# Peptides against a protein of PDB entry 5B16: the designs that were tried, part 69

Target 1, 136 residues: chain A of PDB entry 5B16
Amino acid sequence: TPSRINHNERLEFLGDAVVEFLTSVHLYYLFPSLEEGGLATYRTAIVQNQHLAMLAKKLELDRFMLYAHGPDLCRESDLRHAMANCFEALIGAVYLEGSLEEAKQLFGRLLFNDPDLREVWLNYPLHPLQLQEPNT
Target 2, 136 residues: chain A of PDB entry 5B16 as posed
Amino acid sequence: TPSRINHNERLEFLGDAVVEFLTSVHLYYLFPSLEEGGLATYRTAIVQNQHLAMLAKKLELDRFMLYAHGPDLCRESDLRHAMANCFQALIGAVYLEGSLEEAKQLFGRLLFNDPDLREVWLNYPLHPLQLQEPNT

## One batch from the design tools (peptide; made by RFdiffusion4, then SolubleMPNN)

Design b2_p19_5_s2
Fold by OpenDDE base, seed 5:
Structure b2_p19_5_s2 (fold): chain B 136 residues (1-136), chain A 19 residues (1-19)
Amino acid sequence: as target 1 above (136 residues)
Amino acid sequence: MDEILAELEERVRRLLEER
């Protein structure tokens, strides 16, 4: 039986892939004329640890991290890294226990504070996942 | 990062305006 640590690391592994996949798919469809290099630039910015840590902060994971690992995370860089990892694990868990659509929705909600921009990101153009899971 | 993300947001905003 895997340890709790191993489980979290596995979820992080899965979540990393999910985040990158969702990001890639949305960028691909939103910007059909953008070359690969441009797509990659946006993807890198979205999925880098610093940004994921910011998203994690929106979920108040920083409070959790400080509670659980305060002394070990006294450095801001260490906290950011831990938060990013935790965020990935969370997305992995949402995908695993829920669905890719749920992960997509959660991620989209966090990417943009403006609800209208969220809608564009999620729904314009129509996302392939909506075609696959129309009733979710 | 911030500049790239800001650019992305602006591009998404343009898509919104084109609707």
Scores: peptide ipSAE 0.650, ipTM 0.943, DockQ to the pose 0.906
Fold by OpenDDE base, seed 4:
Structure b2_p19_5_s2 (fold): chain B 136 residues (1-136), chain A 19 residues (1-19)
Amino acid sequence: as target 1 above (136 residues)
Amino acid sequence: MDEILAELEERVRRLLEER
């Protein structure tokens, strides 16, 4: 059995891939006329540690991190990085123990505070040309 | 980052309005 630290790192590895994948898929479907560079720019912004840390704060993971690791996270940048990693591990765990759909729903709910924007992000109709592509 | 995310949100909002 791997150590707790190793387990979290493995979940982070998985969660990083899930976040990257979900972000890519949704951007691809939402903006069929957007060039690859634009898609990549939005993806980078969404998956940046600073942004993921903000999403983690919505779940109050910062309170948990400060309680558990406060002395080791005295720098704001260290806390943000740890928060982002923890968020990735959480998404990884949701995917692993639940499903990709559950991870998608959780991530979407956190990305947008506006329920209407969440609905667009999660359920925007596919472009006619995208109907020819496999469902992912 | 903040400006890019704000732009993204605005683009999503435009998609909402077009529905």
Scores: peptide ipSAE 0.650, ipTM 0.944, DockQ to the pose 0.922
Fold by OpenDDE base, seed 1:
Structure b2_p19_5_s2 (fold): chain B 136 residues (1-136), chain A 19 residues (1-19)
Amino acid sequence: as target 1 above (136 residues)
Amino acid sequence: MDEILAELEERVRRLLEER
């Protein structure tokens, strides 16, 4: 039987991929005229540890981290890293036990505090040219 | 990176306004 630590690391691995995939897909469809470099820049900003830690804080995971791992998180950077990893593991778990759609909804709700911006992120229509390329 | 996220948010806002 795998250890709890191993399980969390596996979930983190899965969640990292899910977060990156969702981010990539949404950016691709939202900005059909944006070059690859620009897409990559936005993706990097979204999935960086600092940002994911902020998203984790919205879920109050920092309180849990300090309670469970306080002695190991004496530095702010350590806490940030742990928070980001925990967030990835959470998304991985949501995907694994739920669905990609559920992970998408949770992630989108956290990305923007403005509900109108959330709606755009989650539901922006495909560009007409993208609709013409169903096999891409 | 914070400024990049802010830029992204503004771009999403523009998309909203264009709808």
Scores: peptide ipSAE 0.652, ipTM 0.944, DockQ to the pose 0.927
Fold by OpenDDE base, seed 2:
Structure b2_p19_5_s2 (fold): chain B 136 residues (1-136), chain A 19 residues (1-19)
Amino acid sequence: as target 1 above (136 residues)
Amino acid sequence: MDEILAELEERVRRLLEER
């Protein structure tokens, strides 16, 4: 069986793809007239380590990192990178153990502090049940 | 990053207001 480190790296690999996918899909549906360059710019901003680390901080993963890996994370850049990786692994785990929808909901809740903005973001694309029941 | 994310948030806000 893989070591704990290998498992986390595998989850990170999966989570990276999930974060990238969710970001891409939501941007695509939210901004149908935005050119590829604009979409890519927003995606880059959302998925870069600095931003993912900020999202991780909202979950207090910094406390976890300092507790578990404090001596190894003396540099701010190292902590930021580790937090971003941990966030990806978390999203990967949520997807793996739950669903893409659950990963989407978690990610959306963290992206915006304003619940009304969250609602706008999360409705792009429409939930599969909404697509199946357009008149309800 | 901050400027781009702020712009994104404002664009999402406009979508909300236009509903």
Scores: peptide ipSAE 0.649, ipTM 0.943, DockQ to the pose 0.844

Design b2_p19_5_s3
Fold by OpenDDE base, seed 5:
Structure b2_p19_5_s3 (fold): chain B 136 residues (1-136), chain A 19 residues (1-19)
Amino acid sequence: as target 1 above (136 residues)
Amino acid sequence: MDEVLEELRRLLAELHKQR
């Protein structure tokens, strides 16, 4: 039986892929004229640990992290890294226990505080396979 | 990061206006 730590690391691994995938798909469809380099630049900005840590703060994961690991996370950089990992694990869990759509919605809500930008981000064409298997 | 994300927001805002 995997340890709790192992489970969290696995969820982080999965969540990292989900965040990367969702980001890539949204950027791809939203900006059809943007070259690969531009797409990659925006993706990097969205999925980098520093940004994910900021998203994690919106969920007040910082309070959780400080409670659980305060002495080990006294440095800001350490806290950011841990926050990003925790965020990835959360997204992984949402995908695993729920669906890609639920992960998409949660991620989108956190990405943009502006409702108009959020609506644009979330309203994109779906791949035919996603239409056929919306809960995958 | 902030500058890139701000540019993204501007692009999305433009898309919103076009809808």
Scores: peptide ipSAE 0.663, ipTM 0.946, DockQ to the pose 0.886
Fold by OpenDDE base, seed 2:
Structure b2_p19_5_s3 (fold): chain B 136 residues (1-136), chain A 19 residues (1-19)
Amino acid sequence: as target 1 above (136 residues)
Amino acid sequence: MDEVLEELRRLLAELHKQR
């Protein structure tokens, strides 16, 4: 059987893809007139380790991480990276054991403290052209 | 990163106002 570490790394791998996918999809639909470069810029900012680590802090993963790996995480940068990885693993686990929808909801709730922004992010109206071509 | 995220928040806020 795979080690716990191996399992977490696998979940991280999956979660990374899920986070990027969800981010991409939301940005794509929210900003139909925004060019690819702009979409990519926002995506990068959202999925950057530093930002994901901040999201992870909302889940108190820092406390967990320090408890489990404190001696190895004496540097802030190391902790941040580990936090981001752990966050990805968590999203991966939610997707794996639950659904993409559950992952979306969790991620969206963490992305924005402002409920109005959160609502827009999670429940955006589709552009008429997007409604006509739902598969694009 | 912070500036980009702030711009994103601004854009989302504008979208919210359009509802």
Scores: peptide ipSAE 0.659, ipTM 0.945, DockQ to the pose 0.894
Fold by OpenDDE base, seed 1:
Structure b2_p19_5_s3 (fold): chain B 136 residues (1-136), chain A 19 residues (1-19)
Amino acid sequence: as target 1 above (136 residues)
Amino acid sequence: MDEVLEELRRLLAELHKQR
């Protein structure tokens, strides 16, 4: 039986991939005319530790982290990194125990406080090529 | 990060307006 630490690290690994995938897919469909470099720039901004840590704060994970790991989180940068990792692990767990759709919904709800932006993000339009070839 | 995310929000807002 793996240790709790190993389990969390594995969940983080999975969650990192899920967050990356969801972000990539949504950006790809939302911006069909945007070049790869632009897509990558937005993806980086969304998935970087600082942003994920901010999303984690919306779930009040900072309070939990300070309680559980206070002595190890003396620096702001350490806390931010830990928060980002914890967020990834959470998304990984949601995907693992739930579904990709559930992970998508949770992530999207946290990404945008504005309901209009959230709606656009979660309900992205199909790529023009898919519209032209619906049966492919 | 903030500038990029703000631009993203702007673009999404524009997409919403077009719907």
Scores: peptide ipSAE 0.665, ipTM 0.946, DockQ to the pose 0.912
Fold by OpenDDE base, seed 3:
Structure b2_p19_5_s3 (fold): chain B 136 residues (1-136), chain A 19 residues (1-19)
Amino acid sequence: as target 1 above (136 residues)
Amino acid sequence: MDEVLEELRRLLAELHKQR
């Protein structure tokens, strides 16, 4: 049986994919006229370690990290990277034990403090292509 | 955080106003 550490690394692996997927899907439908380069730029900004670490801080993962691994996180960059990884593992766990919808809701809630922006992000208008394809 | 994310927020705000 895998160790607890190994299990978290696996969850991080899964969460990384989920975060990228959700980000990609939402950007794609929200901005049908935006070129691929623009979509990629926004995706990169959303999923970069610095941003994910900021989202992790909203869940007080920084307190957890410092408590559990403080001596190993003496540099800001180390803490940021660890927090980003932990955030990915959390999203992975939510997806695994819950659903993609639950992961989407949690991620969206954390992405924007403004409830109006959350509403737009999570409940975007239907695109013409969605009339011919199953909704995501 | 960065200007890219701020631009995204502005775009979403614009979409919200259109509703």
Scores: peptide ipSAE 0.663, ipTM 0.945, DockQ to the pose 0.799

Design b2_p19_5_s4
Fold by OpenDDE base, seed 4:
Structure b2_p19_5_s4 (fold): chain B 136 residues (1-136), chain A 19 residues (1-19)
Amino acid sequence: as target 1 above (136 residues)
Amino acid sequence: MDKILEELKQKIAELYKKR
């Protein structure tokens, strides 16, 4: 229905910002000596549609999309874009109905299959300079 | 997947080892 579509688009808008924010914050703290260009490059790689679509597959959103919208998603690029958007909407919904922390945990869990990498991503130690200047 | 993502994962792995 048009109303549900509009709601989903709004959630997508919110989720896009949440994914961008979480990615930026984690990269910033994990790599205190990495220049802005490097941070931006990693962020782009993480939040690009192709990667978000892969994360969406982990939640079986591809099956959902094909079931609900199959006839409209004949092209691979269209499906990928739709999956990425759906993933953003999901993150947006988790943030909206839950919390930023819940969104962070879900996103981090999906980003890395390796539990060691996941642990570092979610529980990074603060750099000495960050400890000295926590508000900078 | 993207080689940049693989590079990132490698960097994070190094952080894990050095903690």
Scores: peptide ipSAE 0.646, ipTM 0.941, DockQ to the pose 0.819
Fold by OpenDDE base, seed 1:
Parts: sequence; C-alpha cells; structure tokens
Structure b2_p19_5_s4 (fold): chain B 136 residues (1-136), chain A 19 residues (1-19)
Amino acid sequence: as target 1 above (136 residues)
Amino acid sequence: MDKILEELKQKIAELYKKR
C-alpha cells in the first residue's frame, strides 16, 4: 500500500495532465485562428503555479495548508508552490473518482468569476468548418 | 501572467458578444 505522500504525488501527476489537457482543448476550439505560439502562451498563463495557487485560494486551501504544513511553508514562494501542487492533486482526484466532465466543470468554475466568460469557456462553439466536417 | 490572463478574458468576452 502506497504512503499518503506517494498517493498525493501521484494525484498531482494525474491532475497536472488533466489541467493541461482541458486547457489545451478549450483554447484550441475557442481560438481556431490563433497560432500555436499564442495558444501555448495562454496555456502557460493558465497552468503556471502562480495562477493555480490563486485558484486554490478560492477553495480556501491556503488555510488548510498553513494548518497542516505551516512549518514547511515559511516562504511565500513555498506556499504558492504547495498550493499549486495541492490544486493539481485535487483535480486529479476529481477526475479519478468522478469524471473528466466533473473536472472540467470544477476547473471552469474556478477559472472565471464572470458567468458569461465561464459559459463561453465551458460551452465553446465549434468553428463553422468543424461543424461541416464533424468526422475530421 | 496577469496581463496575459486579462487579454485572454477580453478575447473570451468578445466571443461572448458575437454569439
């Protein structure tokens, strides 16, 4: 039986992939004319530790982290990194125990406070050419 | 990061208006 630490690290690994995948897919469909470099730039901004830590704060994970790991999180950068990792592990757990759709919904809710932006992100329209060629 | 994210949000907002 793996240790709790190993389990969390494994969940983080999985969650990292899920966050990356969801972000990539949504950006791809939202911006059909945007070049790869632009897509990558937006993806990086979304998935970098600083941003994921901010998303984690919306779930009040910072309070939990300070309680559980206070002595190890003396630096702001350490806390940010830990928060990002914790967020990834959470998404990984949601995917693992729930579904990709549930992970998508949770992630989308956290990404945007504006419900209109959230709606567009979660329910992105397909490009007209994609509608014409659904099997491509 | 903040600048790029704001740009992204603006672009998404434009998509919303064009729906």
Scores: peptide ipSAE 0.648, ipTM 0.942, DockQ to the pose 0.921
Fold by OpenDDE base, seed 5:
Structure b2_p19_5_s4 (fold): chain B 136 residues (1-136), chain A 19 residues (1-19)
Amino acid sequence: as target 1 above (136 residues)
Amino acid sequence: MDKILEELKQKIAELYKKR
């Protein structure tokens, strides 16, 4: 039986992939004329640890992290990295226990405080495979 | 990061206006 640490690391691994995938798909459809380099630039900005940590703060994961690992996370950079990892694990868990759609919705809600921007981000053409398997 | 994200948000905002 995997340890709790192993489980969390696995969830983080999965969540990282989910975040990257969702980001890539949304950018791809939103900006059909943008070259790969531009898409990659936006993706990097969205999925980098600094940004994910900021998203994690919206969920007040910082309070959790400080409670659980306060002495070990006294440095801002350490806390930020841990927050990003925790966020990835959370997304991984949402995908695993729920669906890609649920992960998409959660991620989208956190990405944009502006409801109009959120609407545009979330309202994109689905990939054919997603249409066929909406709950995977 | 902040500049790139703000640029992205602006581009998305423009998409919203065109909808």
Scores: peptide ipSAE 0.651, ipTM 0.942, DockQ to the pose 0.883
Fold by OpenDDE base, seed 2:
Structure b2_p19_5_s4 (fold): chain B 136 residues (1-136), chain A 19 residues (1-19)
Amino acid sequence: as target 1 above (136 residues)
Amino acid sequence: MDKILEELKQKIAELYKKR
């Protein structure tokens, strides 16, 4: 059987894809007139390690990391990277054992402290052109 | 990068107002 570390790395792999996918989809629908470069820029900002680490901090994963790996995470950059990875693993686990919808909801709740922004992100209105030519 | 996130949030806020 795989080691615990191996399992976490696998979950991270899965979670990375889920985070990337969810971010891409939401941006795509929220900004139907935004060019690819702009979409990519926003996506990068959302999924970069520093931001994911901040999201992880909201879940107090830093306390967990320091408890489990304190001696190995003396450098802030190392902690940030580990936090981001752990966040991805968590999202991966939620997707794996729950659903994409649950992963979406969790991710959205963490992305925005403002409930209005959260609502728009999670329940984006379709552009009139999207309504005329539904892709879903 | 933080500025980019703030820009994004502002754009989303505008969407909220236009709903």
Scores: peptide ipSAE 0.646, ipTM 0.942, DockQ to the pose 0.891

Design b2_p19_6_s1 (from b2_p19_6, 7 letters changed)
Fold by OpenDDE base, seed 2:
Structure b2_p19_6_s1 (fold): chain B 136 residues (1-136), chain A 19 residues (1-19)
Amino acid sequence: as target 1 above (136 residues)
Amino acid sequence: SELLKKVKEYLDKLVEEAR
């Protein structure tokens, strides 16, 4: 039986793929005329450690990390990297124990605090009824 | 749409922060 550390690393491995996949799919639909380079640029920005760490902070994973691993996270870059990995592991766990849809919803909720922007991200292309909204 | 523009603006911001 794998250790807890090994389990988290495996979840991180899975979560990394899920985050990459979800990001790619949503960007692909949101920007149908954007060239591959542009899509890749946005994806890189979304999945970079700094950004994922920020998303993790919204879940207060930093408090968890400092509580559990504080002595080993004396540098900001180390904490950021650990936070990003923890976020990936969380997404991996949500996918594994729940569903891709649940992972998608969680990821979207964290990406955008604005519910209107979140809705665009999660449900693009927009449903005909959504297109009737004045701000779409 | 205005919402899509705002999504793009957010993503553009992330790109700039990554550079």
Scores: peptide ipSAE 0.662, ipTM 0.943, DockQ to the pose 0.866; fails the geometry check
Fold by OpenDDE base, seed 4:
Structure b2_p19_6_s1 (fold): chain B 136 residues (1-136), chain A 19 residues (1-19)
Amino acid sequence: as target 1 above (136 residues)
Amino acid sequence: SELLKKVKEYLDKLVEEAR
């Protein structure tokens, strides 16, 4: 039986792929005319540690990390990196124990606090009725 | 779409932060 640490690392591995996949798919459909370079640029920005750590903070993983691993996370950069990894592990766990859809929904919820923007991200291409909404 | 524009603005911001 792998240690909890090893299990988390494995989940991180899985979560990294899930985050990458979801990000890629959503960008692909959101920006049908954007070249690969532009898509890759956005993807990199979304999945970078700084951003994932920000998403993790919404789940209060910073408090968790400081509680569980405080002595090892005395620097902000260390905390950020750990939070990003933990976030990936969480997404991996959601995918593993739940489904890709659940991971998608969680990721989307964290990406955008604004429900309208979230809907744009999650529901691509937008249905004509969605395009007819006042704020679209 | 104003919403898509805002999504793009958010992403553009992330790109700038990544640089």
Scores: peptide ipSAE 0.655, ipTM 0.943, DockQ to the pose 0.847
Fold by OpenDDE base, seed 1:
Structure b2_p19_6_s1 (fold): chain B 136 residues (1-136), chain A 19 residues (1-19)
Amino acid sequence: as target 1 above (136 residues)
Amino acid sequence: SELLKKVKEYLDKLVEEAR
């Protein structure tokens, strides 16, 4: 059997794709008139290590990192990179053992603290029969 | 919508932080 590290790296690979996909799809439908360059700019900002590390902190992954890798993570940049990778692995695991929908819900809950904004994000793409919320 | 504008504002902030 592969080592735990190998498992995490594989999950990270999968999670990276899931995060990219979810981000791309939601941006595409949220901003139907935005050109490719603008969509790519938003995507880059959402999936960058610094932002993913911030999302990871909401799950207290920083505490996990300090416990497991404290001596090796003296620099903030190193910690952010490690947390981002761990976050991707987590999303990958949620997708693998759950579903894309569950990964979407988790990612959306972390992406927006405001419940109203979160709902807007999570409802894209819209189902053809889904009615637009009056306050959106 | 106002909510969509706020989503965009949040994303714009992320873009600025990335620069």
Scores: peptide ipSAE 0.660, ipTM 0.944, DockQ to the pose 0.888; fails the geometry check
Fold by OpenDDE base, seed 5:
Structure b2_p19_6_s1 (fold): chain B 136 residues (1-136), chain A 19 residues (1-19)
Amino acid sequence: as target 1 above (136 residues)
Amino acid sequence: SELLKKVKEYLDKLVEEAR
């Protein structure tokens, strides 16, 4: 049986993939005329530690991290990195124990505070040329 | 759509912050 630390790292590994996958899929459909480089630029911005840490703050993970690891997280950059990792682990856990749909909904909810923008992100319109693509 | 433009604006902001 792996240690708790090992388990959390595994969840982080899984969550990282889920976040990147969901981000990629939604960007692909939202911007059908955007080239790969542009899509990758947006993806990088969304999944960067700084941004994921901001999403993590919405779940009050900062309070959790300071409670559990305060002495080791004196620098904001260290806290952001830890929060981003914790966020990934959380998404991984949601996917593992729940479903991809639940992970998608949670991620979308955190990504946009505006419900109208969230709706656009979650229910992206399909371009006519994308009708030939497999269901994603 | 106008909403899509706002989504793009948000993403553009994130890109700038990443730099």
Scores: peptide ipSAE 0.655, ipTM 0.946, DockQ to the pose 0.887

Design b2_p19_6_s2 (from b2_p19_6, 7 letters changed)
Fold by OpenDDE base, seed 5:
Structure b2_p19_6_s2 (fold): chain B 136 residues (1-136), chain A 19 residues (1-19)
Amino acid sequence: as target 1 above (136 residues)
Amino acid sequence: SPLLQKLLEYLDKLVEEAR
């Protein structure tokens, strides 16, 4: 359905912005002495399709994609791209239906398998996010 | 912070994997 496709594309658009924003904010505050180039390099690595697809796999979106679009995903690169887009749409939906905090928590939990890194990422003081989510 | 250093090392690996 064209309307459903449009809706998913809109969610992807929103999710892309949310992922980039969250990543930027965390990197900015975690590494105050890191120059812009370094921040940008790390952000790129975190939000690129290859990495987002890996995160999507943790949610078993690969199984979903193969079920829904298997015939169109003949190459692994196509699957990765589709998974990354689906992941962005998911984050967009979480933000839209829930909150930025919920999106932050989900994203952070997926970013790291190491619990120590997860904790430092999620629990490092993030002033702008905390101010925007007073009830979280 | 040792945790921040560990995080940096992790991120460095991500950068290398992206290349």
Scores: peptide ipSAE 0.648, ipTM 0.944, DockQ to the pose 0.859
Fold by OpenDDE base, seed 3:
Structure b2_p19_6_s2 (fold): chain B 136 residues (1-136), chain A 19 residues (1-19)
Amino acid sequence: as target 1 above (136 residues)
Amino acid sequence: SPLLQKLLEYLDKLVEEAR
């Protein structure tokens, strides 16, 4: 029987792929004229540990990390890395137990505090009936 | 579109923070 640590690492592995995929798909459709290098650069920025840790902080995972792993996370860099891993595991769990759509919605809501950017991210490419929306 | 441009600007900031 796998340990709890092994289980979390497996969820992290899955979540990493889901975050990578969702980011790639959205960037691809949102920016059809952007070259591969630009797409890759933006993807890297979105999915790197320091950014995912920032997203994790919105869920107050920092409090959880300090409670569960306090002595091992005395350095800020260690905390960020752990938070990013935890965030990936969370997304992996949402995908595993729910759906890709649910993972997409959660990830998109956390990516942007600006409601306009959130809306364009989550709803692109636009449905044919949404083509004449005021804010596109 | 204005929103896509705004999004690009946001992403550019993320890229700079990553470096």
Scores: peptide ipSAE 0.651, ipTM 0.942, DockQ to the pose 0.866
Fold by OpenDDE base, seed 4:
Structure b2_p19_6_s2 (fold): chain B 136 residues (1-136), chain A 19 residues (1-19)
Amino acid sequence: as target 1 above (136 residues)
Amino acid sequence: SPLLQKLLEYLDKLVEEAR
């Protein structure tokens, strides 16, 4: 229905921001000596539709999309774009109905199949001021 | 850090795939 479509588009809007934010924050803390250009390059690679679609596939969103929207997604490229959008909407929903932490955890788990990379991504070093926050 | 280097290599791969 149009209302569901609008809701998904709104969630996509929110999810896009959440994915962008989480990616930016993690890159910023993980690579304190990396210049803005490098940070931006990695962020772009992480949040681009092709990559998000790959993450979406881990959630079997491809099967979902083919079931729900098959006739409109005959082309693989169309499917990828739709999957990326759906992934953003999902992250948006997780943030909206859950928390940023839950979105962070889900996103991090999907970003890396390698447990070591997942660990370093999710547990990036905090700024000293943040470490002292509990005592302030 | 070897782990950070591994992460960088992974990210570099993503960058190349994006091109």
Scores: peptide ipSAE 0.651, ipTM 0.945, DockQ to the pose 0.886
Fold by OpenDDE base, seed 2:
Structure b2_p19_6_s2 (fold): chain B 136 residues (1-136), chain A 19 residues (1-19)
Amino acid sequence: as target 1 above (136 residues)
Amino acid sequence: SPLLQKLLEYLDKLVEEAR
């Protein structure tokens, strides 16, 4: 069995893919006339470390990281990177132990504080999210 | 859709903040 660190890294690996997938799918279906460059630009902005770190902060993961790893996170950039990784691992865990739908809901709730934007993001018809999920 | 436009505006701001 892998160490706890290895397990978290594996969850991060999975979560990274889930975050990118969910982001891509939502952008693709919400904006059918948006060119690939625009889709890619928005996706990059959504999934970049500083944004994911902001989402992680909403979950107070910064407090967790400082509590558990404070001495190693003396730089802001290091903390952001760590929080982003932790957020990805969390999404990976939610997907793994729960479902893609649960990951979608959590991610969407964190993406937008505005209830209207949250609703349109989460409830817009997304065919790929209705596909049979992998065996988890 | 007004909501989609609002969403685009939000995403645009996000892109700008990333730069």
Scores: peptide ipSAE 0.650, ipTM 0.944, DockQ to the pose 0.862

